# Designs tried in a protein design run: peptides against a protein of PDB entry 3OAK. Part 76

Target 1, 145 residues: chain A of PDB entry 3OAK
Amino acid sequence: DDLEQYLDEKILRLKDEMNIAAQLDIDTLNKRIETGDTSLIAMQKVKLLPKVVSVLSKANLADTILDNNLLQSVRIWLEPLPDGSLPSFEIQKSLFAALNDLPVKTEHLKESGLGRVVIFYTKSKRVEAQLARLAEKLIAEWTRP

## One batch from the design tools (peptide; made by RFdiffusion4, then SolubleMPNN)

Design b1_p20_5_s1 (from b1_p20_5, 9 letters changed)
Fold by OpenDDE base, seed 4:
Structure b1_p20_5_s1 (fold): chain B 145 residues (1-145), chain A 20 residues (1-20)
Amino acid sequence: as target 1 above (145 residues)
Amino acid sequence: SSELEKEREEATAEWEKLFS
C-alpha cells in the first residue's frame, strides 16, 4: 500500500546513502594512504550514523529494513577499511546494538553477508573485547533453533 | 594483511559451518 511504498523508498534511499558514505570513506582513506595527507579523515559514515541508528531502532521499520536488505549496507559499514583497520568503535557499537533488536533470520544473514562479517568480529584481534562479546551474542541469537 | 586475511578465512569457515 501507500505507506509500505513510502517506507520502502525511505529505506532504499538510506541504503543508497549508506553505500555512498562507505565508498567515500574508502576513497578518502585510500587517498590518505596514497598521498600521506594526514589531514584526510573519513567521516562520512560517522556523519550518517545517527540517521542509520534512528532508522534501525524503529520497530515499525523492521520488516521494511529486512525486506529491502538494508543489512547489506550494515555489513558494508562493518567491513575492514583499506588500511585493514575496522570502522570506528562508535559505528561498531551502534550497529551491533541496533542489530540486537531486529528479528534477523538466516535468510537475511545470507543475502546481506552480515553473518559472516559479524563472525569475523568475534575473531579479529582488532576488535575491542566489549564489541566482540556483542558480536558473539548476535551469532548465538542467530544460530538459536 | 596476512592476519586480516586469516581472520576472514576463519570467519568464512565458521559461517559455512554454522549456517550450512
Scores: peptide ipSAE 0.646, ipTM 0.946, DockQ to the pose 0.637
Fold by OpenDDE base, seed 5:
Parts: C-alpha cells; sequence; structure tokens
Structure b1_p20_5_s1 (fold): chain B 145 residues (1-145), chain A 20 residues (1-20)
C-alpha cells in the first residue's frame, strides 16, 4: 500500500545516503594519505549517524529495514578504512547497540555481509574491549538455536 | 596490513563455520 511504499523509499534513501557518506569519508582519508594533509578529517558518517540510529531504533521500521537490506550499509560503515583503522568508537558503539534491537535473521546476515564483519570485531586487536564484547553478544544472539 | 588480512581470514573462516 501507500504507506509500505513510502517506508521502502525512506529506507532506500537512507541506504543511499549511508553509502555516499562512507565513500566520502574514504575519499577524504585517501586524500589525507596521499597529500599528508592532517587537517583532512572524515566526518560524513558521524554527521549522519544520528539519523541512522533514529531509523534503526524504530520498531515499526524493522521489517522495512531488513527487507531492503539496510544492513548492507551498516556493514559498509563498519568496514576497515583505507589506512587499516576502524570507524570511530561512536559509530561502532551506536551501530552495535542498534543491532541488538533488530530481529536479525541468518538470511539478513548473509545478504548484507554483516555477520562476517561483526565476527571480525570479536577478533581484531584494534577493537576496544567494550565493543568487542558487544560484537560477541550479537554473535551469540544470532547463533542461538 | 598482513595482520588485518589475517584477522579478516579468521573471521571469514568462523563465519563459514557458524552460518554455513
Amino acid sequence: as target 1 above (145 residues)
Amino acid sequence: SSELEKEREEATAEWEKLFS
């Protein structure tokens, strides 16, 4: 119906915005590496984060979020950056928290690639212990019979 | 980074194990 279509479009727009933000940050960091200009700071994801969290927190959007594979963009936001570093602590913390409230199924993890990335966060030496524990909690929940 | 690549490989292996 009309509402369903509206919600789909809303989520798809956010998905696009997230992907753009990620790419802009990558571009910024690549330029920083290339030029040595340390004044270049990747801030696009951080700026968009409140909107992302707001959407992910709405229970009535859960089905729309999952059906439109918004988790793929969440995965993209969690990927290591060009210099090998990880996204900001705030991004990691906020996304892991938001994921805990979604009825994520195995199929969503596969189609988004999110499962593998979250597992990475349980293992990487570059991840803060607090966030590694959040990742572990997610994996435990997703693997529960 | 070789370390990063190793961590990614390990994550992939575990993913395949848990969600095959």
Scores: peptide ipSAE 0.641, ipTM 0.945, DockQ to the pose 0.635
Fold by OpenDDE base, seed 1:
Structure b1_p20_5_s1 (fold): chain B 145 residues (1-145), chain A 20 residues (1-20)
Amino acid sequence: as target 1 above (145 residues)
Amino acid sequence: SSELEKEREEATAEWEKLFS
């Protein structure tokens, strides 16, 4: 099917872009730590965030998103950074909101590793209270019989 | 940090419990 192929390619391209953005930010922060240059700022994920949110919010892309394991890239974006900090408040909030509207199943959580990371956000002392509550809501939904 | 690693380990343990 032409449409399915088009959507697959779209999601796979975004997945690559997300992975590249994450790696570039990691490289920037590692260099910041190594050199002590506090002017180095990791901005690649933030720049790409609007596109990610736009895609995740489209109901007609849900199956394509899940089938192509885009949630693996979402998980990568939520991972702690080299300095031990977490991604920006806006990234966390936007991604948790988007995840709430997706028909995520256990198999998707396992193949992406997203389940474990979201549980982490319910426990970490570095997470803002309101975001921890969003993470808890997701876990509650995903563990519902 | 040790605290971060502890939190990650706890998350892993709970994941295995909830999604076994």
Scores: peptide ipSAE 0.643, ipTM 0.945, DockQ to the pose 0.639
Fold by OpenDDE base, seed 3:
Structure b1_p20_5_s1 (fold): chain B 145 residues (1-145), chain A 20 residues (1-20)
Amino acid sequence: as target 1 above (145 residues)
Amino acid sequence: SSELEKEREEATAEWEKLFS
């Protein structure tokens, strides 16, 4: 119906925006590495984060989020950056918090690759303890009977 | 880095264990 179509388009637009933001940040960081210009700061994901969190927090969007594999873009946002660093603390924290409220199923974890990435956050030495605990909480929830 | 690759491998192994 009209509402379903509207919601699909909304999520697909956000998915595209997220992917673009991720790529722009990657481009910025690659340029930073190439030029040594430390004034180059990747800010596109951070700028878009409030919108992402807002959408992920809406119960009425849950099915649309999952059906359109928005979690793939969430996974992309959580991937290590060109310099080997992780996305900002705020991005990690906000996304993990938002994921905790979604009815994520194993199939969504597989099709998005999010499951593997979140497990990574439980193991990486570069992850803050607080965030590792959030990741562990997600894994526990996703693996419970 | 080598450490990053190791962490990825560990995550992959755990993923397959938990969700296979």
Scores: peptide ipSAE 0.645, ipTM 0.945, DockQ to the pose 0.634

Design b1_p20_5_s2 (from b1_p20_5, 11 letters changed)
Fold by OpenDDE base, seed 1:
Structure b1_p20_5_s2 (fold): chain B 145 residues (1-145), chain A 20 residues (1-20)
Amino acid sequence: as target 1 above (145 residues)
Amino acid sequence: SAALEEERKKATAEWEELFA
């Protein structure tokens, strides 16, 4: 119906915005490495984060989020950056919190690749302890019989 | 550049090691 179509388009637009933000930050950090200009700061994901969190927190959007594989963009946001760093603490914390309230199923993990990324956060020595625990909680929920 | 490639390798090394 009209509402379903509207919501699909809204989520797909956000997905596109997230992918663009991620690429722009990657480009910024690649340029930082190439030029040595330490004044270059990747800020696009952080700027978009409030909007992402707002959308992910709405229960009535859950089906639309999952059906349109927005979790693929969430996965992209969580991957290591060109300089070897991880996304900001705030990005990690906000996304893990939001994921906790979504009815994520095995099929969504497979089509997005999110499962492997979250496992990374349970194992990496560069992840803050509190965030590693959040990642572990997600894995436990997703693997529950 | 060589510097860029080295940083890329560092970024992916831990990731690949965890799933080896």
Scores: peptide ipSAE 0.025, ipTM 0.590, DockQ to the pose 0.110
Fold by OpenDDE base, seed 4:
Structure b1_p20_5_s2 (fold): chain B 145 residues (1-145), chain A 20 residues (1-20)
Amino acid sequence: as target 1 above (145 residues)
Amino acid sequence: SAALEEERKKATAEWEELFA
């Protein structure tokens, strides 16, 4: 119906925005590595984060979020950056918190690749302990019979 | 560049190590 279509379009637009933000940050950091210009700072994801969190927190958008595979973009945002670093603490924290409230199922994990990425956060020595615990909680919930 | 490739390898190596 009209509402479903509107919500689909909204989520798909956000998905595009997230993907663009991720790519812009990748480009920035690639240039930083190649040129050594430490003034280049990747900030596009951080700038968009409030909007992402706002959308992910909307209960009425849960089905639309999952059906349109927005979690793929969430996965992209969580992957290591070109310089080997991880996304900012705030991005990790906000996304893990938001994911905790979504009715994520196995099919969503598979189509997005999110499961493997979150497992990484439970094991990586570069992840803050607090965030590793959040990641572990997600894995526990997702693997529950 | 060599520097870029090295950083990518470091990042990839961690993934490979954790999921081996």
Scores: peptide ipSAE 0.025, ipTM 0.601, DockQ to the pose 0.115
Fold by OpenDDE base, seed 5:
Structure b1_p20_5_s2 (fold): chain B 145 residues (1-145), chain A 20 residues (1-20)
Amino acid sequence: as target 1 above (145 residues)
Amino acid sequence: SAALEEERKKATAEWEELFA
């Protein structure tokens, strides 16, 4: 119906915005590495983060979020960057917190690849202990019978 | 560049090692 279509389009627009933000940050960091210009700072994801968190926190959007595989874009935001660094502490913390309240199922993990990425955060020695614990909590919830 | 490729290589290696 009209409402479902509207919600789908809303989520798909955000998904597109997230993907664009990720790519712009990648481009910035690639240029930073290539030129050595340390004034280049990747900020597109951080700028969009409040909107992402706001959408992820809305219970009435949960089905639309999961059905449209928005979690794929969440996964992309959590992946290591071109210079080998991880996304900012704020991005990690905010996304892990938001994910904790979503009714994520196995099928969503498979189609998004999110499960594998979160496991990475439980194992990586570069991840802050606080965030590693959040990642572990997510894995525990997702693997619960 | 070589520097860019090396950094990506390190990141990829860590990722692959964790799931090997």
Scores: peptide ipSAE 0.025, ipTM 0.604, DockQ to the pose 0.120
Fold by OpenDDE base, seed 3:
Structure b1_p20_5_s2 (fold): chain B 145 residues (1-145), chain A 20 residues (1-20)
Amino acid sequence: as target 1 above (145 residues)
Amino acid sequence: SAALEEERKKATAEWEELFA
């Protein structure tokens, strides 16, 4: 199926872009810590965020997203940064919102590691209360019998 | 640098603690 192949390639390309963005931000923050140059700002994920949200919001892409383990890249985007900080409020909020509409199953949580990360956001004292509630909502949906 | 490594250790420690 040409369409399926096209969609797979599209999602895999986005997955690569997300991973690259994450690494570039890590590199930026590492350099910031190393040099003390406070003008260095990690912006790659933020720049790519609209595209990520757009893709995650497409119902017709849900199967492709889940089958290609794009959630692994979502997990990566949610992980703590080298300086101990968390991704921006906007990244957290947008991703949690997008995840809420995906038919995520246990198998997807396991293969991506996303479950553990979202649980982290329900427990961390550094997470905004609003976002913690969103994380809790996700956990409730995913653990629903 | 030592500073970089220290920050990484702190971040990792918090992460590991919550997932332990």
Scores: peptide ipSAE 0.026, ipTM 0.608, DockQ to the pose 0.113

Design b1_p20_5_s3 (from b1_p20_5, 9 letters changed)
Fold by OpenDDE base, seed 1:
Structure b1_p20_5_s3 (fold): chain B 145 residues (1-145), chain A 20 residues (1-20)
Amino acid sequence: as target 1 above (145 residues)
Amino acid sequence: SEELEKEREEAEAEWEKLSA
């Protein structure tokens, strides 16, 4: 199926781009810590965010997203940064909103590690209350029998 | 930080229970 192949390739390319963006931001922040250069700002994920949101919002891509474990890259984007801080509020809000519309199953949460990370967002004192509540909603929905 | 590590451990433990 030509369409299926096209969609798989599209998602896999985005997955690679997301992973690269995350690593570049980590490298930037590690260098910031090591050198003390406060002018170093990690912006690779923020620059790619519109593309990520666009893809995650497409209903016709849901199966491809889940089958190719794009949620692993979403999990990576949500992980705490080297200095212990969290990704920007905008990244958190956008990703949680997108996750709310995906038919995520337990198997997807396990293979991506996303389940643990979202639970973390229900507990961390560094998370805004509104996003913590959204994380709680997701967990409740995903763990529903 | 110690607080971050604690939060991670708690999240891991809770997920293990919920996903069993």
Scores: peptide ipSAE 0.581, ipTM 0.933, DockQ to the pose 0.691
Fold by OpenDDE base, seed 5:
Structure b1_p20_5_s3 (fold): chain B 145 residues (1-145), chain A 20 residues (1-20)
Amino acid sequence: as target 1 above (145 residues)
Amino acid sequence: SEELEKEREEAEAEWEKLSA
């Protein structure tokens, strides 16, 4: 199926772009820590965020998103940064909102590592209360019998 | 950070229970 192949490639490209953005931000922050240059700002994920949200919000891409483990890249974007801080509030909020509309199953949570990370957001003292509640909501939905 | 590591460990333990 030509369409199926096209959609797979689209999602895999986005997955790669997300991973690159995450690594570039990590590199920037590591350099900031190493040099003390406070002018260094990690902006790659934020710049790519609108594209990520756009893709995650398309119902017709849900199966392709889940089958290609795009959630692994979502998990990567949610991981703590080199200085121990969390990704920007906007990234957290946007991703949690997008996740709420996806038919995520346990198998997807396992293969992506997203389950562990979202639980982390229910516990971390560095997470805004409203986002912790969103994380709790997701966990409750994903663990339904 | 010790606190961060503790939070990670707790999250991991809980996930293991929920996903079993």
Scores: peptide ipSAE 0.581, ipTM 0.933, DockQ to the pose 0.583
Fold by OpenDDE base, seed 2:
Order: structure tokens, then sequence, then C-alpha cells
Structure b1_p20_5_s3 (fold): chain B 145 residues (1-145), chain A 20 residues (1-20)
């Protein structure tokens, strides 16, 4: 199916872009730590965030998103940074909101590692209360009998 | 940090329990 192929390619390209953005930010922060150059600011994920949110919000892409394990890239974006900090508040908020509307199954959580990471956000002292509540909501929904 | 490592370990343990 031509449409299905088009959608797969779209998601796979985004997945690649997300992974690259994450790595570039990691590299930037590592260099900042090593050199002490405070002018180095990691902004690649933030720049790409609107596109990510746009894709995640489209109902017609849900199956393609899940089938291609885009959630793995979402998980990567949520991982702690080299300096021990977490991704920006905006990234956390936007991704948690988007996840809330996806028909995520246990198998998707396992293959992406997203389940473990979201649980982490319910426990971390560095997470804002409102975002911790969103994380808790997701966990409750995913573990609902 | 030790705190981050602890948080990671706790999250992993809980997820393993829930996903089993």
Amino acid sequence: as target 1 above (145 residues)
Amino acid sequence: SEELEKEREEAEAEWEKLSA
C-alpha cells in the first residue's frame, strides 16, 4: 500500500531526526562540561519538538508510530543528560501530553523502554510536581486491569 | 550522582515487577 509505505517512511525519518537531535545535545553538554564554555547550549531537541508533537498528535499516524517503535526515540529524549539534569520542562510536558492520547500497549512499552523511564519520572526529585502527576497518570492507565 | 543511580534502580525494579 502506497499510503502505508509513505507513512512508514515519514515516521522513520522523524525517528532518525529525533535520535540525532538527542545525540547532538548530549555532545554539546559533554563539551560544555569538559571545556567550561558556558556559551554552549543544547537546543536541538527543543527546536525539533514542535514537529514531534505535531506527528504524535495525528490519529492517522498512531499505528505507524507504534509499529515503528517511535516511542524508543521518545524514551531517549526523556533520559537524563550528561550533567545529571533532565530535559527541559517543555519537552517533558509536551511528550507526556502526547503519550496520553496514544493507544500504547505493554509490548510497546517493553520494546521502547518507555515504561521504565516514565516510572523514573514519578520518583525523581528533580521533576516538577505537575509532571510527576502526569507520569503517574500514564502508569496508572498502562497498568489498568 | 548516587541519587540518580538510586532513582534509576528503583524505577527499573518497579517496571520489572509490573511488566512480568
Scores: peptide ipSAE 0.585, ipTM 0.933, DockQ to the pose 0.624
Fold by OpenDDE base, seed 3:
Structure b1_p20_5_s3 (fold): chain B 145 residues (1-145), chain A 20 residues (1-20)
Amino acid sequence: as target 1 above (145 residues)
Amino acid sequence: SEELEKEREEAEAEWEKLSA
């Protein structure tokens, strides 16, 4: 119906925007590595983060989010960057918090690759303890009997 | 890095186990 179509389009637009933001940040950091220009700062994801969080927090969008595999873009945002660093603390914290309120199922974790990435955050030495605990909480919730 | 790859592999292995 009209509402479903509207919601699908909304999520798909955001998904595209997220992917673009991720790629732009990757490009920025690759250029930083290539040129040594330390003034180059990847900020596209950070700029878009409030919108992402807003969407992820809407209960009426949950089904649309999951059905359109927006979690794939969330996973992409959580992947290590070209320089080996992780996304900003704020991105990690905000996304983990948002994920905690979504009715994520194993199927969604598999099709998005998010499951593997979140487990990674429980293991990485570069992850803040607070965020590692959030990751552990998510894994526990998703794998609970 | 080597460490990053190791962490990825460990995460993958654990995920496969948990999602089976």
Scores: peptide ipSAE 0.578, ipTM 0.932, DockQ to the pose 0.699

Design b1_p20_5_s4 (from b1_p20_5, 7 letters changed)
Fold by OpenDDE base, seed 4:
Structure b1_p20_5_s4 (fold): chain B 145 residues (1-145), chain A 20 residues (1-20)
Amino acid sequence: as target 1 above (145 residues)
Amino acid sequence: SKELEEMEKEAEKEWEELFS
């Protein structure tokens, strides 16, 4: 119906925006590495984060989020950066918190690749302890029968 | 980095074990 279509379009637009933000940050960081210009700061994801969190936190959008594989973009945002570092603490914290409230199923994890990335966070020594624990909690929840 | 790649491989293995 009209509402479903509207919500789909909303989520798909956000998905696109997230992907663009991620790529722009990657481009910025790559250029920083290549040129040594330390004034180049990747800020696109951080700027968009409040909107992402807002959308992910809406219970009425859960089905639309999952059906449109927005989690793929969440996965992209969580992937390591060109310099080998991880996204900011704030991004990790916010996304993990949001994921905790979504009815994520195995099929969503597979189609998005999110499961593998979150497992990575349980293993990385660069991850803050509290976030590693959150990642572990998510994995535990997702592996429930 | 090599360390990162190793962790990614381990994550993949664990994923397969947990979700296959």
Scores: peptide ipSAE 0.255, ipTM 0.833, DockQ to the pose 0.657
Fold by OpenDDE base, seed 5:
Structure b1_p20_5_s4 (fold): chain B 145 residues (1-145), chain A 20 residues (1-20)
Amino acid sequence: as target 1 above (145 residues)
Amino acid sequence: SKELEEMEKEAEKEWEELFS
């Protein structure tokens, strides 16, 4: 119906925006590495983060978020950057918090690849301890019978 | 890096064990 279509389109647009932001940041960082221009700062994800958090926090969008595989874009935002570093602390913290409130099922983890990435965060020595614990909590919740 | 790749492989193994 009209509302369902509207919500689907809203989420799909955000998904595209997130993917574009991630790619633009990757491009910026790759250019920074290649040229040595330290004035090049990747800021696209940070700029979009408030909108992402706002959408992920809305209970009435949960089904639409999961059905349209927005978690794939969340996974992309959590992946290591070209220089081997991780996304900003704020991005990690905000996304882990948002994920904690979503009714994520195994099928969503598989189709998005998010499960593998979150497991990575439980193991990485480059992750802040408090965020590693949040990742562990998510894995524990997702593996409940 | 080699270390990062190894950690990603370990994460993949754990994923298979937990969710596959």
Scores: peptide ipSAE 0.234, ipTM 0.821, DockQ to the pose 0.653
Fold by OpenDDE base, seed 1:
Structure b1_p20_5_s4 (fold): chain B 145 residues (1-145), chain A 20 residues (1-20)
Amino acid sequence: as target 1 above (145 residues)
Amino acid sequence: SKELEEMEKEAEKEWEELFS
């Protein structure tokens, strides 16, 4: 219906915005590496984060989020950056918190690749202990019988 | 880095074990 269509379009627009933000940050960091210009700061994801969190937190959008594979963009945001570093603490924390409240199923994890990335976070020595625990909690929930 | 790549591979293996 009209509402479903509206919500689909909303989520798909956000998905596109997230993907663009991720790529722009990658481009910035690659240029930073190439030039050595440490004044180049990747900020696109951080700027968009409040909007992402707002959307992910809305119960009425859960089905639309999952059906449109927004989690693929979430996965992209969580992937390591060109210099091998991880996204900011705030990004990790916010996304893990939001994921905890979504009714994520195995099919969504496979479709998005998110499961593999979150498992990575449970293993990485570069992840803050607090966030590693959140990642572990997610894995436990997703593997629940 | 090699370490990162290895961890990613391990994550993939664990994913297969848990969800395949």
Scores: peptide ipSAE 0.243, ipTM 0.826, DockQ to the pose 0.657
Fold by OpenDDE base, seed 3:
Structure b1_p20_5_s4 (fold): chain B 145 residues (1-145), chain A 20 residues (1-20)
Amino acid sequence: as target 1 above (145 residues)
Amino acid sequence: SKELEEMEKEAEKEWEELFS
């Protein structure tokens, strides 16, 4: 189907863009550590965040999102940064909110690694309390009978 | 860091318990 193919290509392009943004931010932060240049700011994920949130919020894209393992890129965006810090509060909040509305199944969590990362957020002392609660909510929903 | 590595291992352990 032409529409299905179009949607697959759209999601796969976004997946690539997300992965590139994550790597560029990592490169920036590594250079910041190496040089001590505090003017180097990682902004690529933040710039792309509105587009990511928009796509994740579309009910008609849910199957395409899950079938193409876009959640792997979501997992990458949530992973700790080179300096041990976590992605911005806004990125965490936006992604957790978007995940709450997706029909995520165990198979999607396994193939993406997202389940392990969200569990990490329920335990980490570096996470804001309200976001830890959101992570707990997701885990509870995903483990519900 | 040591703390981060430890937390990642704990998360992996809990994942196996909940979803495997």
Scores: peptide ipSAE 0.240, ipTM 0.825, DockQ to the pose 0.666

Design b1_p20_6_s2 (from b1_p20_6, 8 letters changed)
Fold by OpenDDE base, seed 2:
Structure b1_p20_6_s2 (fold): chain B 145 residues (1-145), chain A 20 residues (1-20)
Amino acid sequence: as target 1 above (145 residues)
Amino acid sequence: SAELEKERKEAEEEWEKLTS
């Protein structure tokens, strides 16, 4: 119906914005590495983060979020950057917190690739202890019998 | 880096095991 269509469009627009932000940050960091220009700072994801968190927290959007594979964009945001670093502490913390409140199923983890990435965060030496614990919590919840 | 690739590989293997 009209409402469902509206919600789909809302999520798909956000998905596009997230993907663009991720790519822009990647491009910025690649250029920083190439040129040595330390004034180049990747901040597109950080700028968009409040909107992402707001959407992910809306109960009425849960089905639309999962059905449209917004989690793929969440996964993309969590991937390592060109310089080998991880996304900012704030991005990690906010996304893990938001994921904890979504009714994520195995099929969503597979189609988005999010399952593999979150497991990565339980193993990486570059992840803060508190965030590694959040990642472990999510894995435990998703693999619970 | 070698460390990053190692971590990626381990994560992939564990995920595949969980979803097999």
Scores: peptide ipSAE 0.613, ipTM 0.941, DockQ to the pose 0.619
Fold by OpenDDE base, seed 3:
Structure b1_p20_6_s2 (fold): chain B 145 residues (1-145), chain A 20 residues (1-20)
Amino acid sequence: as target 1 above (145 residues)
Amino acid sequence: SAELEKERKEAEEEWEKLTS
């Protein structure tokens, strides 16, 4: 119906925006590495983060989020950056918090690749302890019988 | 880095085991 179509389009637009933001930040950091210009700061994901968090927190959007594989874009946002660093603490914290309230199933983790990435956050020495623990909690919940 | 790739590989292997 009209509402379902509207919600699908809303999520798909956000998905596209997230992917663009991620790529722009990657491009910025690659240029920073190539040129040594330390004034180049990757800020596109940070700018879009409030909108992403807002959408992920809406219970009425959960089915649309999962059905349209928005978690793939969440996964992309959590991937290591060209310089080997991780996304900002705020991005990590916000996304993990949002994931904690979504009815994520194993199939969603597979189709998005998010499962592998969250496990990575349980292992990386560059992840804050509190976020590593949250990642562990998520994995335990998602993989329980 | 070598450490990053190691961590990524370990995560991938663990995920594959969990979902096999």
Scores: peptide ipSAE 0.609, ipTM 0.940, DockQ to the pose 0.628
Fold by OpenDDE base, seed 1:
Parts: C-alpha cells; structure tokens; sequence
Structure b1_p20_6_s2 (fold): chain B 145 residues (1-145), chain A 20 residues (1-20)
C-alpha cells in the first residue's frame, strides 16, 4: 500500500546515502595515505550517523529495514578502513546498540554479510572490551537453536 | 596487516561453521 511504498523508499534512500558516505570516507583515507596529508579527516559517516540511528530505532521500520537489506550498509560501515583502523567508537557503539533491538534472523545475516563482521569484532584486539562483549552477546542471540 | 587478515579469516571460518 501507500505507506509500505513510502517506507521502502525511505529505507532505500538511506541505504544509498550510507553507501555513498562510506565510499567518500574510504576515498578520503586513501588520499591521506597517498599524499601524507594528515589534515584529511573522514567525517561523512559520522555526519550521517544521527539519521541512521534514528531510523534503526524505529520499531515500525524493522520489517522494512530487514526486507531491504539495510544491514548490508550497516556491515559496510563496520568494515575496517584502508589504513587498517576501525570506524569510530561512536559508530560502533551506536550500531551495535541498534542491532540489539532488531529482530535479526540468520537469513538477514547471510544476505548482508553482517554475521561475519560482528564475529570479527569479538576477535579484534583493536575493539574496546565493552563493544567486544556486546558483539558476543549478539552472536549468541543470533545462533540460538 | 597480517594480524587484521588473520582476524578476518578466523571470523569467516567461524561464521561458516555456525551457518553450515
């Protein structure tokens, strides 16, 4: 119906915006590496984060989020950056918190690649302990029989 | 880095085991 179509379009637009933000940050950091210009700072994801968090927190958008594979863009945001660093602590914390409240199923984790990435966060020595524990909690919940 | 690639590989292997 009209509402469902509106919600689909909303989520798909956000998905595109997230993917663009991620690519722009990658481009910035690659240029930083190539030129040595340490004044270059990747800020596109951080700027968009409030909007992402707002959408992910809406219970009435859960089905639309999952059906349109927005989790693929969440996965992209959590991937290591060109310099080997991880996204900001705030991005990690906000996204993991949002994931905790979504009815994520195994099929969503497979089609997005998010499952592998969250497991990575349980293993990486560059992740804050509190976030590693949250990642472990998510994996335990998602892999229940 | 070698460590990053190791962690990535281990995560992939674990995920495959969990979803097989």
Amino acid sequence: as target 1 above (145 residues)
Amino acid sequence: SAELEKERKEAEEEWEKLTS
Scores: peptide ipSAE 0.609, ipTM 0.940, DockQ to the pose 0.626
Fold by OpenDDE base, seed 5:
Structure b1_p20_6_s2 (fold): chain B 145 residues (1-145), chain A 20 residues (1-20)
Amino acid sequence: as target 1 above (145 residues)
Amino acid sequence: SAELEKERKEAEEEWEKLTS
């Protein structure tokens, strides 16, 4: 119906915006590495984060979010950056919190690649302890019999 | 980074085991 189509389009637009933001930040950091210009700061994901969190927090959008594989873009945002660093603490914290309230199933984790990435956050020495524990909590919930 | 690659590999292996 019309509402369903509207919601699908809304989520798909956000998905695209997230992917663009991620790529722009990657480009910025690659240029920073190449030129040595330390004034170059990757800010696109951070700027878009409030919108992402707002959408992910809406219970009535859960099915649309999962059906359109928005979690793939969430995964992309959590991937290590070109310089080997991780996304900002704020991004990690906000996304993990949002994920905790979504009815994520194994199939969604597979099709998005999010499962592997979250496990990574349980292992990486560069992750803040509180976020590593949150990642562990998510994995435990998702793998519950 | 060798460490990053190791961590990534371990995460992948664990995920594969969990979903097998």
Scores: peptide ipSAE 0.613, ipTM 0.941, DockQ to the pose 0.624

